# Peptides against a protein of PDB entry 8YR4, part 146

Target 1, 309 residues: chain A of PDB entry 8YR4
Amino acid sequence: PRGSPALQLVVLICLGLMGLERALNVLVPIFYRNIVNLLTEKAPWNSLAWTVTSYVFLKFLQGGGTGSTGFVSNLRTFLWIRVQQFTSRRVELLIFSHLHELSLRWHLGRRTGEVLRIADRGTSSVTGLLSYLVFNVIPTLADIIIGIIYFSMFFNAWFGLIVFLCMSLYLTLTIVVTEWRTKFRRAMNTQENATRARAVDSLLNFETVKYYNAESYEVERYREAIIKYQGLEWKSSASLVLLNQTQNLVIGLGLLAGSLLCAYFVTEQKLQVGDYVLFGTYIIQLYMPLNWFGTYYRMIQTNFIDMEN

## One batch from the design tools (peptide; made by RFdiffusion4, then SolubleMPNN)

Design b2_p21_6_s1 (from b2_p21_6, 14 letters changed)
Fold by OpenDDE base, seed 5:
Structure b2_p21_6_s1 (fold): chain B 309 residues (1-309), chain A 21 residues (1-21)
Amino acid sequence: as target 1 above (309 residues)
Amino acid sequence: DFLSLLKKLLSEIENAPKEEE
């Protein structure tokens, strides 16, 4: 943000916390590996207890649930509230000042409340999309790249290749299937609006419909419109299930290939039992944000389609 | 299309004659 050194410092702290979160995503699986190795070796209780305590502390900082934000992510989100408010206020004031520079003829030709609502929706949507891209999409892509580098350097180039192929295929199929799904969703929303408009027009013309005894005809037209809507709704819902199943299959195949390769290297005594657990844990950690990516891309498309109507 | 409406609105806002002070 230009003009406030305090907010610039907060942005730098938030970027630092994002870097820390990426480091935690690598460290947590490493500490979990170490616990499994210490348990396998029957290590002394004191060493095991310290490693477990350190792991739980790192896991608290990272977070680990489906949609559970860790302490670092929560602190970042908390600090970002002031930056978001400053950015929103600046955009709102720029829009408002520009609206006051416009001619009286422009204002008389438009509903001022509708213009303000469009401006507010536009500002909220852009700010929300930008925040989502910066805090969810870019970090997830960074974690994938870090994962490829880590597995290529510390395991074998084949593990890095499996993760690269799995994640590239996952992202490509997610984009392609989601673009394909967007067509069905647009058609569904258009048919919903058309069905609603017909119902409103029929109710507004109730006297005319009653005068011609056309009630049965209007009900049948409404039924046909509902059946057409439900056919499009089914395609939209079925396409979502297909997306989720395709994503599950790609991750499952990547996990299978990597887990078999890791198990083979453990049997050859090139890797330890903890390395198998590290690989599985790290792939699951990469999958968790990617599962949300599909849901949020859906929300983005919702907002864009709801903006298109 | 809100993007087209927003672009149309922004283009109409950009092409609207400023009141000459």
Scores: peptide ipSAE 0.007, ipTM 0.338, DockQ to the pose 0.010; fails the geometry check
Fold by OpenDDE base, seed 1:
Structure b2_p21_6_s1 (fold): chain B 309 residues (1-309), chain A 21 residues (1-21)
Amino acid sequence: as target 1 above (309 residues)
Amino acid sequence: DFLSLLKKLLSEIENAPKEEE
């Protein structure tokens, strides 16, 4: 943010915390590996207890599964609230100042309430997209790259290749299936608006409908519109289940291939038992943000479709 | 394309006739 050195410092701290999250995503699996190896070797209790305590502390900083945000992520999100508010307000003021530069004819042709609603939706969509790119997309891509490098250097080139192919296929299928789903969602929203418009028109013309005893006809017309909407809603919902299942299958196949390869190298005494557990843990950590990617991409598309309407 | 619609919205906003004072 230009003009506030305090907010620039907060942005730098947030970027530093994002770097720390990337380091934690590598360290947590490594410490978990070390625990499994120490347990397998029947190591002294003191060494095991320190490694477990360090792992639990790092896991607290990183966070747990879906819905449990880590301390570092929560601290970053908390610090970012002020930056988001500043950015939102700046975009709102830029839109508002620009609306005042527009001709009187443009303002007379549009209802002020519709213009403000478009401006608010626009601001929310831009700030939401920016936050999504910075906090979800870029970090997830960074974790994938770090993962490929880590597995290629410390395991074997075959592990790096499996992760690369699995993640590339996952991302490609996610994009393609999500673009395909967008068509069903647009059709659903258009039919929802048409169904609502019919209900509003029927209610506004209530006196005319009552005068002609046309209530049964209007109810049947509304029923047909609902059935058509529900058919599109089903396609939208079914396409989501298909996306989630396809994603689950791709990750499952990658996990299977890599886990079998790890198990083989453990039997050949080239890797330790902890390295098998590290691979599984690391793949699950990569998958977790990617699962949310489809949900957030839908949210962005919703906000985008809601701006087109 | 989101970038094209954002550019189109920004362009429709930028190409709206400024009242020359």
Scores: peptide ipSAE 0.007, ipTM 0.336, DockQ to the pose 0.012
Fold by OpenDDE base, seed 2:
Structure b2_p21_6_s1 (fold): chain B 309 residues (1-309), chain A 21 residues (1-21)
Amino acid sequence: as target 1 above (309 residues)
Amino acid sequence: DFLSLLKKLLSEIENAPKEEE
């Protein structure tokens, strides 16, 4: 934001908080590992109590595991409200100024309320998409890269390879299956609009339908249109279940392969019991934002399709 | 469609002759 040093400082603080969230995503599993190792070794109560208290405090800052948003994420979201409002206002004023530079002939040919509704939806879609990319997509990709590096450095290189293959396959299948689903969603939306248009046309011509006693015929045509819509809706919904199941299978196979390998290295005394718990906890933690990634890629595609149609 | 309309709006906005004051 050019012109407000206060908003520039808020953006820098938000970037710092995003870095802190990435650090918490590594530290929380490490502290949980340390608790399991201290419990296994029958460590003194003072060391255990300090590690548990530190873990709970870090988990409060991170959130996610309890279904709650973390303190750091909430603070970031709160600070970002002012930046979003500033960005939205700048885009709205730029669009409004540009609309006033247009010829009288352009204004006379259009409904002012339709132009404003398009400007508002365009502003909301652009600002929403940008915030979404910056705060959800980029951080999730960063957490995957940090996870691969962490497992490659502190575990055997085989763990880094399993996480890399699992996450690469997950992302690739999520994209491919979501693009495949987009065809069913477009067909469903087109049939929904056609079914709605037929219902509106029948209701606008109500007097003509009454005059010809054609009520049963119009109801049957509407039933056929609904059945056709529901056939496309079922394909869209079934394709979503297939996406979620495919994602679950990929994560399940990655978790199985990595957990078996970790258990093997624990039996060989190369890893501790806490390292097995760390691997499982970290993979589940990486999976949670990725489950939303399919919704997110759909939102991006919907905003791009709503930004193509 | 909203973006064929938005792209059409943006293209008409970009291609609208600026009234030279």
Scores: peptide ipSAE 0.006, ipTM 0.315, DockQ to the pose 0.010; fails the geometry check
Fold by OpenDDE base, seed 4:
Structure b2_p21_6_s1 (fold): chain B 309 residues (1-309), chain A 21 residues (1-21)
Amino acid sequence: as target 1 above (309 residues)
Amino acid sequence: DFLSLLKKLLSEIENAPKEEE
């Protein structure tokens, strides 16, 4: 953030906390593995209790994984409030200054309330997008890469390949299905706006509607507009379910393939029982943020669509 | 124009952290 060294320091601290979250995402499964191994080996209570206590402490710091309400994530979010406010204010001022540079013809052709709504939506969309990219997308991609490296080095290259293929397929399908879904969402939003505009126009012209006894006609037109909207809403919602199910299937197949391979390597005594648990735990930890990735890629696209309108 | 400005602003904000290294 140009011009405020204090905000630059806060950004650096937030980046450091993001690095700590990445470390926690690796350490938490490792400590969980170690607990399972210690339990299997019937290790002394003191060693087990220390490892469990350490695991719970690390889990408190991590929370539910990337994008969860863990202590580190909450602290990062708290510190980022000032950076977000600075960014928002800068975007708002740039939009406002640009609006003042626009021609009088542009201002006369638009209602001030509509311009302000577009500006506010634009600012919210930009700041939301940026915050999402920085705090959810980039960290999730980093966790995937770290996971691929970790499994390739400490398990076998086959595990790294499974994670790579699973996550690559997941991301690709998420993008492709979300782009496909965007058409339905645009159509839905356009019809929602048209339905709202009809309702507003009918209510603003209430005297005219009453004069012509056209109330039943306006209600029927509104009903038709709602039915048309609901047909598009259904397509949008059904496409979302399809996305979520496709994502779940890809993760399920990756988890199945990797779990079977882990089980096989455990039977060959190349891996420990704890390593099987580690793999499952780590894949689930990767899945949680990725499930949100589809939701937020949709928010990104919505924000872009809402900016095009 | 507004979308191009917003895209430019986004690009400037996205590039802003890289120019301060």
Scores: peptide ipSAE 0.007, ipTM 0.406, DockQ to the pose 0.014

Design b2_p21_6_s2 (from b2_p21_6, 12 letters changed)
Fold by OpenDDE base, seed 5:
Structure b2_p21_6_s2 (fold): chain B 309 residues (1-309), chain A 21 residues (1-21)
Amino acid sequence: as target 1 above (309 residues)
Amino acid sequence: EFDKLLEEFLNKIKTAPKETE
């Protein structure tokens, strides 16, 4: 945001906090490993208590991804509210000024409620897209790269390769299945808009419908439109479940392969029991933000298509 | 009464859940 040095500073602080989140994502599993190793070695209570306290503090800063956002993420989100509001307001004012420059004939040809809905969708789409790219997509890709580097350096090249293959296959399948699913979603959205338009038209003409005692006929037509919509909705929802199951299967296979390999190295006394727990915890931690990657990719595609129209 | 029902209906149609994947 070029117009406010205060908001530029807030953006820089938010970027610094994002870097801290990346460091915490590596440190938390390491400290958890160390606890398990210290427990296995029957280490003195003072060393164990210090490591546990440090782990809990780092975990408080990171958050679990399981519904509890970490302190660092909450602070970032709080600071970002003002930046988002500034960006949203700027886009809203640009759309509003452009709408006022459009011909009266364009405004008369479109219902005022549809024009406002397009403006709201456009603003939400641009602001949402930027936020998802900066705060979810880029950090997730960074965490994957950091994970590959970490496992390749500190475990074995085989673990880095498993993570690389698992994440590459996950991302590729997510893209391919999301592109396939986009056809069903477009068909659903078109039928939803048609069903909505029919309901609104029937309700706006309710006096005419009552005059002709056509209420039962309009209800039946609306029911048929809903059934047709629900048939398309089912295809969209079923395709989403298929995506999620495919993603879960890929992560499950990666977790299985890596866990078996780790267990083998523990039996050979090349790794400790804590390293097994670290691998499982780290893979699950990478999986949590990736569940939303399909949604982000779809939102990106939708927003690009909505900007071209 | 009808205008309120229409507004509630229009709001219910607007609040169609964003598909959270």
Scores: peptide ipSAE 0.019, ipTM 0.532, DockQ to the pose 0.062
Fold by OpenDDE base, seed 2:
Parts: sequence; C-alpha cells; structure tokens
Structure b2_p21_6_s2 (fold): chain B 309 residues (1-309), chain A 21 residues (1-21)
Amino acid sequence: as target 1 above (309 residues)
Amino acid sequence: EFDKLLEEFLNKIKTAPKETE
C-alpha cells in the first residue's frame, strides 16, 4: 500500500509470519518423530517431558487439527484485516469514480441495484484473488517444495520422488478435473439466473397472471425450470464428488507406496519407527491445504473471468 | 401483504446458499 508506512510494516510482519508457518510445518512432524523415538528407546523422563512440552507449544502455534486454527495463522489473519480493508476501499473508490465518469445514458439504462452488484463483485473479486494467491496458493506450493526437499535430503531419494510424483499428479488431476467441472458450473449458474429471472418476471406481472387465470401455467413453467436447474446442479455436485474421490485415491496411493517403502527401510534398520510416523504425519499435513486447492483454483479462474468482463 | 411475500421470496432466492465448495 503506497502512502501508509504503518500498513507496509503490517505487510512485512504478515510475510514474516508466513515464513514462520513454513518453519512450523517442518518442525512439528520432526518433534513428533522425536517423541516416538524417545518412547521406543525408553529415554529419561526429563528429555521426554521437554520434547513433549515443546511439541505441544509448536502445535499450538501451527494449529492444523480438525477445527483448530493456529495462533500464528490467527495473528496473521487479524493483522491482515486492516490491509484488506484499505485495498477494498481503494478499489471501491476507483470503481465509484469511474462510474461517475460514465455517460448519463449508461446510468439511465442500468438499474442502480445492478451497478452496485457489479461494483461489489469487482471489489470482492480483486481483494479475494489477491488474498487467495498470497495466503493459500503460494504457501501450499511452498510447503510442497519444502516437503520434497526435506524428504530428498533427510530420507532416501526414493521418498522425495514418491512425494514429487504424488503431488504433481494430484495438482495436474485437480486442475484438469476443475476445468472440466467449470463447464457444468457455468451451465448451472446460467440456468439459475434464467430460473430466477422467470420467477421475478412472473411475480412482477402477477396482475396479468391473475387476469388470465394463468397461475397453474406459470407454476408449471417454474417447476420445469427448477427441474432443469436441479439436473445441472446434480451434475455440478456429482463432478465435485468425483474430484474429491480422485484426490483421495491419488493421496491414498502415495501414502501406500511411501508407507510400504518406509516400513521396508525400518525392517532393514535404515530408519527408525519414529521416521514411519513422521512420513504419515507429514503427508497428512500436506494433504490438508491441498484438499481446498480445487476451490482456490476455481475462485482464481472465476475472479479472472469477472475482471475481464 | 404481497410486497412482503415478494420480499421474503426475493430474500430466499438471494440467500440460496452459494455452494461453498
């Protein structure tokens, strides 16, 4: 943000907190491994208690349990509210100024509610796109790269290859299936708008419908439009289930291959039992943000299309 | 009465859950 040094400092702090989240994503599995190894070795209570306390503290900072957001993520989200509000207000004022420069014919030809809806969609699309890119997409890609590097350096090169192939296939299939689903979603949204327009037009012309006793005819036409909408909605929802199932199968195959390889290296005494637990924990941790990647990719595509119009 | 029903219907159509994927 140009002109506010305070907001520039907040952006730098948020970037620093994002770097800390990446470090926590590596450290939490390592500390969990160390607990399992110390338990297996029957280590002294003082060493075990310190490692458990450190793990719980790091896990509180990270979060990532079902329904728990981490302290670092919450602090980042809290600090970012002011930056988002500044960016939103700037975009809203630019759109508002541009609307006032448009011809009187454009203002008379568009209902004020439609102009406000375009302004709200435009502002939400720009601020949403930036937030999703910076806080969800880029960090997820960074965590994958860090994971591949970590497994390639500290495990056998075969683990780095399995994670690379699994994540590359997951991302590729997520993109391809999401692009395929976008056709069904566009058809659904078009039919939703048409069904809504018919309902609004029929209700605004209720006097004419009453005059001709055409109520049963308008209800039947609306029912046909709803059935057509629900047929497209079902295709959209079924395609989402197919995406989620495809993602689950890819992660399941990667987890199977890596877990079998890890178990083999533990039997050969090349890895410890804690390293098996680390691999499973780390893969599940990488999967959690990736489950939303299809949603992020679609939001990015929608926001780009809404900005081009 | 009709305007209130229309407003409730329009609000129900507006509050149709955007599929939170």
Scores: peptide ipSAE 0.018, ipTM 0.531, DockQ to the pose 0.030
Fold by OpenDDE base, seed 1:
Structure b2_p21_6_s2 (fold): chain B 309 residues (1-309), chain A 21 residues (1-21)
Amino acid sequence: as target 1 above (309 residues)
Amino acid sequence: EFDKLLEEFLNKIKTAPKETE
């Protein structure tokens, strides 16, 4: 935001916190590895206790697990609220100003509620998309690249190749299946809007419907529209389950191949027991943001479609 | 009364669950 140095500083702090999250994503598995190795070697309690305390502190900063947000992520999200609100308000005012520049005939031909709905959808789409690209897509790609580099440098090159192939296949299938799903979601949303418009028009004309005793006819037509909507909703939801299952299968195969290879190298005394645990932990950490990537790519596509309409 | 019912209906249709995917 060019006009507020305070908001520019907040953006820089948020970018710094994003860099810290990337560092934590590497450090947390390393410290967990070190704990497992120290336990295996029966190391002195003092060294073990310091390493465990450091790991728990880093894990608190990182967060992790389904539904737990880390301290750094929460602090970033909290600081970003003001930036998002400023951006949202700026986009809303630009859309609103542009709508007022449009011809009186355009305003008279549209219900005020439809105009506001277009403005609200446009604003939420732009602000959501920008926040989404910056805070989810870019960090996820960065974590994958960092992961490939880490495994290629500190493990055998075969581990870096497995992670590269697994993540590349995962991303490619996520994009392809999400683009395929977008057709079903568009059809669902179009039918939802048509069903809603029909219900609203029937209710706004209730006096005419009552005068002709046509209530039963309008109810039956609304029922048919709902059944058609639910058929499209089912296709959308079923396609989501298929996406999630395909993603789970790709990660499961990558985890299996890498875990077997790691176990083999541990049996050959080329790697320690902690390195096996590191690999599994790191792959799960990479998977967590990727699981959302499909939802996110769809949100981006939906928001672009909602901006074009 | 009708406007309130319409507003409640419109709100119920607007609160289509954001697919928390």
Scores: peptide ipSAE 0.019, ipTM 0.527, DockQ to the pose 0.015
Fold by OpenDDE base, seed 4:
Structure b2_p21_6_s2 (fold): chain B 309 residues (1-309), chain A 21 residues (1-21)
Amino acid sequence: as target 1 above (309 residues)
Amino acid sequence: EFDKLLEEFLNKIKTAPKETE
């Protein structure tokens, strides 16, 4: 933001906090590994207590890997409020200025409420999409890349390959199934709007409906529209369950393959017991933000469609 | 009275839970 050096500093601090979140995502599993190894070796209490205290502190900063509950994430979100408000206000003022430059004929041909709704949708779509890309999509992709590099360097190339194949398959299936679901969601939304329009038209014509004693007929027509909507809603919801189950199977297969390989290397004394726990913890930690990736892709698609209209 | 009922009905339809995925 060119206008205030204070907001530029806040953006730089938020970027620094995002880098710290990436470092915490690597450090937390490492410290948990070290605790398990120290417990297995029956290490002195002083070393164990220091490592546990350090782990709990790092875990407090991280917030369990969901990215929403950690101290660093909360601090980032808090600082970003002012940046978001500045950006939204600037976009709103640009849209408002542009609307005032449009011809009187354009304003007379459109209802003012539609123009405001287009302006609000445009502003929310652009600001929401940018925040979403920067704070959810890019960090998740970065964590996957960091994970592949980490496992390839510090374990074995086979672990990096398993993570790569698992995450690539997960992302690909998430995109393909989400695109397939989009048709059911569009059909549901179209039928929802049609059902709502029928209810509004029936209620606006209440006097006419009452004069003709047509109340039972309008109720039955509304019931048929609801049943048709619920049939489309069921397809949308069932397709979501199918997406979630497909995602769960891919992660389950990746976790199985990697856990068996870890267990094998622990039996050969090439890895420690803590390294088995690290792998499981790290995969679950990568899975948590990926669970939302279908929602991410959908929000991106809807915002692009709303910008083209 | 009718406008209030319509507004409440429209608000109930709008507050249908956005599927929090």
Scores: peptide ipSAE 0.018, ipTM 0.532, DockQ to the pose 0.016

Design b2_p21_6_s3 (from b2_p21_6, 13 letters changed)
Fold by OpenDDE base, seed 1:
Structure b2_p21_6_s3 (fold): chain B 309 residues (1-309), chain A 21 residues (1-21)
Amino acid sequence: as target 1 above (309 residues)
Amino acid sequence: SFLELLNQLLQQIETAPKETE
């Protein structure tokens, strides 16, 4: 943010915390590997206890699965509140200034309360999108790159290739299927708005409808609009299930190929049992944020198309 | 129009959390 050195420092701290999260994403699987290796070797309790305690501490900093945010992520989110509020207020003021540049006829044709509600919501939308881009999309892409580098350097080049092919296929299919789904979602939203408009128009003209005893006709017309909406809703929902299942299959195939290769190298005594567990844990960790990538991509794509209009 | 953009942005964010439930 230009003009506040304090907020610039907070942004730098948040970027530093994002870097720490990337380091934790590598360290947590490594420490988990080390625990499994120490258990396999029947290592002394003191070494095992220190490694387990260190792992649990790192896992607390990283966080768990879907919905469990780690301490570092929570601290970053907390510090970011002030930056988000500054950005929100700046966008609101830009929207408000632009609204004042619009013609008097435009303002007379709309209720001021609806315009403000649209402005407030739109500010929330832009700030939400920026937060998704910065805190989910970019970090996820960074974790994939770090993962490819890690597996290429510390494992065989074949592991880096499997991760690269799996993640590239996953991202490509996610984009393509999400673009395909966007058509169904737009059609659904358009039909929802048309169905709502018909209901509002019928209710606003209720005196005329009663005068002509046309209630049955209006109900049937509304029923047809609902059936048409539900047909589009089903296509949207079914396309989401198809996306999720396609993503699950791609990750499942990558996990299978890599796990079989790990198991083979463990049998050849080139890798330890812990390295097998590391690979599985790391792939699942990469998969978790990727589930949302389709939703983020759709939000970004629509916002770009809408900013060009 | 900027308002149509803003309304589309809104509809996307209001519907994005429902894909996570």
Scores: peptide ipSAE 0.015, ipTM 0.411, DockQ to the pose 0.066; fails the geometry check
Fold by OpenDDE base, seed 2:
Order: sequence, then structure tokens, then C-alpha cells
Structure b2_p21_6_s3 (fold): chain B 309 residues (1-309), chain A 21 residues (1-21)
Amino acid sequence: as target 1 above (309 residues)
Amino acid sequence: SFLELLNQLLQQIETAPKETE
């Protein structure tokens, strides 16, 4: 934000908090590993109690595991409200200024309420997309890279390779299946709009329908349009289940391969029991934001399509 | 720039046929 040093400081604090979230995503599994190892070794109560208290405090800062948002994420979201409001207001003023520069013929051919609705959709789509890319997509990709580096450095290189292959296959299949689903979603939306337009036209011509006693004919045409819509809706919904199941299978195979390899290295005394728990908890922690990645890619595609239309 | 992207999007919204949502 040019012109407000206070908003620039808030952006820098938000970036610092994002870095802290990345550090917490590594530290929380490490502290959980340490608890399991201390329990296995029958360590003294004072060391165990300190490690458990530190883990619970770090987990409160991180959130995610209990379905709650973490303190750091909530603080970031709270500070970012002022930056979003500044960005939204700037986009709205640019759209409004541009609308005033448009020709009289353009204004006469459009209803003011339709123009404002397009402006509001454009503003929400752009500000939503940017916030979404910066706070969800980029951090998730960063956490994957940090995970690959961590497992490659502190585990055997085979664990880094399993995480790399699993996450690369997951992202690739998520993109490919989401692009395939976008065709069904477009066809569904087009048929929904056509079905709604027929219902509105029949209701606007209500007097003519009554005059010809054509009520049964209009109801049957509307039923056929609904059946056609529901056939496309079913394809859209079934394709979403297929996406979620494909994602679950890829993560399940990666978790199986890595867990078997970790168990093997624990039996060879190369890794501790806590390292097995670390691998499982870290993979599940990486999976939680990735489950939303298909929704994310759809939101990006929808916002781009809604910007192209 | 973000402003150039926004202007390109506004131009696309101007040229896009009114698909009746």
C-alpha cells in the first residue's frame, strides 16, 4: 500500500506471522515426537511435563488439529482486515472512475443496478483471489517444500522422495481432475440458467398460459428441464466425490509407503518410535490444507471465468 | 502492475457478451 506507513508495517507483521506459522508447522510434530520418545525412555516427570506444556502452547499458536484456527492465524486475519479494506476501497474507486470515463451509449444500454452488480463481483473476485493466493496457496506450497527439505535432511533421502512423489502426484491429479470437472460445472450452470429463464418466461406469460389452459404443458416442460439439470448436477457432484476419493487414495498410498519404510527403519534401530509418529502426524498435517486445494483451484478458475465473462 | 491487470479485466467485462446469469 503506497502512502500509509502504518499499513506497510501491518503487511510486514502479517508476513512475519506467516513465517511463524511455517516454523510452527515444523516444530509441533517435532515436540510431539519428543513426547513419544520421552514416554518410551521413561524420562523424569519434570522433562516430560515441560515438553508436554511446550507442545500444547505451540499447538494453541498453530491450531488446525482440533478444527480450530490457531492464535497466529487469527491474529494475522485480524491485522489483514485493514489491508483488505484498503485494497477493496482502492479497487472500487478505480472501477467507479473507469465507469465514469465510459461512453454515454454504454451507460444508456445498461441498467445502473446491473453495472454496480458487475463492479461488486469484479471487486470481490479480485480481492478474494489475491488474498486466497497469498494466504492459502503460497503457504501450502511453502509447507510442502519445507516438508520435503526436512524429511530429506533429518530422515533418509527415501522419505523426501516419497513426500515429493506423493505431493507432486496429488497436485497433478487435483489439477487434471478439477479441469475435467469444470466442463460438468459449466454445463450445469448453463442448464440452471436456461431452466430458470424458462420458469421466469412462463410466469411472466401467466395470463397467456391461463388463456390456452397450457398449465400442464408448461409444468411438463419445466419437469423435463429439471430432470436435465439434475442429470448434470449429479455428474458435477459425482465428479467431486471422484476427486476427493482420488486425493484420499494418493495420500493413503504415500502414508502407507512412508509408514512401512519408517517402521522398517525403527526395527533396524536407525529411527526411534517417535520418528514413526512424527512422519504420520506431519503427512496428515500437510494433507489438511491440501484437501481444500481442489476448492482453491476451482475458486481461482471460477474467479478467472467470472472475470472473462 | 495490479492496475494494468485490473484495467485488462475491466476491458474484458466490457467486451464480454451479456451471458444472462
Scores: peptide ipSAE 0.000, ipTM 0.310, DockQ to the pose 0.014; fails the geometry check
Fold by OpenDDE base, seed 4:
Structure b2_p21_6_s3 (fold): chain B 309 residues (1-309), chain A 21 residues (1-21)
Amino acid sequence: as target 1 above (309 residues)
Amino acid sequence: SFLELLNQLLQQIETAPKETE
């Protein structure tokens, strides 16, 4: 944020906390591995209890992974409120100033409520986009890269390759299917708006509808509009299920390939039992934020389109 | 006015949490 050194410091602290979250995403699986290895070795209770306590503490800091309600994430979100408010206010003022620069013809052709709605949508779109990029998309991509590096260095290059191929395929399919799905969602939203507009128009013209006894006709038209909406809603929802299932299959295949390879290396005594558990735990941790990646990508696309209008 | 109530309702419906995918 230009002009406030205090807000710049808060941004730096938030970036530091994001770095800490990335470290926790690596450390939590490592500590879980260590617990499994200590249990396998029948290690002394004092060592085990210390490692378990440390794991639980790290897990409390992490929460459920990227975008979860972990202590570090909550602290980051809390500190970011002031930065978000500053950004929102700046965007609102920019939109408002731009609206005042527009021609009188533009203002006379539009209702004040529509202009305000465009301003609010524009502000929400920009601030939402920024928040999703900074707090969800970038961290998730960072965790993937860190994961690839970690598995390539500490396991074998084959594990890094599996994670790379799995995540690359996952992201690519997520983008492609989300772009395909966006067509159905736009059609749904357009029909929803049209259905709502008909309902509003019918209710605003209530006296006229009553004068002509056209209530049954307006209800039937509204029913037809709802049926048309539901047909588009079904396509949108079914396309979401297809996305989620495709994502689940890709992760499942990656987990299968990597787990089989881990099991093989454990049988060859090149890896420990805890390393098998680490791989599974880490892949699941990557999956949780990635499941939302389609949503984030869609929000990015929608917000860019809403900014062009 | 009924229009203000309708606009408030429309705003509440627009602020309804977008489908969490």
Scores: peptide ipSAE 0.015, ipTM 0.384, DockQ to the pose 0.046; fails the geometry check
Fold by OpenDDE base, seed 3:
Structure b2_p21_6_s3 (fold): chain B 309 residues (1-309), chain A 21 residues (1-21)
Amino acid sequence: as target 1 above (309 residues)
Amino acid sequence: SFLELLNQLLQQIETAPKETE
């Protein structure tokens, strides 16, 4: 934001905290590896206790791997509230100014409440899209790249290749299946809106329905609309299960290939037992935010369509 | 009003925790 040096400093602090989250995503598995190696070597209690205490502290800062529950992510979210409010207000004022520049004929054709609802949807779509891109999509892609680099440098080029192929296939299938699923979701939402409109029209015309004793007929029409909606909802939900299962299979195959290769290198004394645990822990940490990637991609597409309308 | 309840329900659905895909 060009107008406030204080808000620019808050943005820089938030970017620094995002960098710290990326560092924690690498350090937490490393410290867990070190604990497993120290336990295997029967190291002195003092060294083990310091490493465990350091791991628990780093895990408190990182949180549960979804990036939403850690102290650093909570602090970032808290600091970002002021930046989001400033951005939202700026977008709202730009939309409001643009609405005042529109022709009188455009305003006379629309109710004031519909115009305000379009403005609020436009503001929410823009601010939501920016938040998802900056805090979810970009960090997830950065964690994948950092993971590929880390495994390529500290393990072997083969581990970096497995992670690269697994994550590339995962992202590609997530996009393709999400685009396919979007057709079912649009059909579901259209039928939901039509079912809701029929219920509202029936309730607004309650006196007319009562006058004609048409209550049973309106209930039956509403039941048919619900059954049609549930048939589309089932297709949407089944397509989500198919997405999640496809994602789990890709991660499972990557985890299998990498775990077998790691186990082989441990048997040849090229890696330690802790390195096997590190690989599994790190892949699971990459998987947790990726599970939400389909949701983020869909939200991005929906928000773009809502901005074009 | 019924319309205010409907708008509150609409806002609650719009603020509902985004479907975890």
Scores: peptide ipSAE 0.015, ipTM 0.402, DockQ to the pose 0.094; fails the geometry check

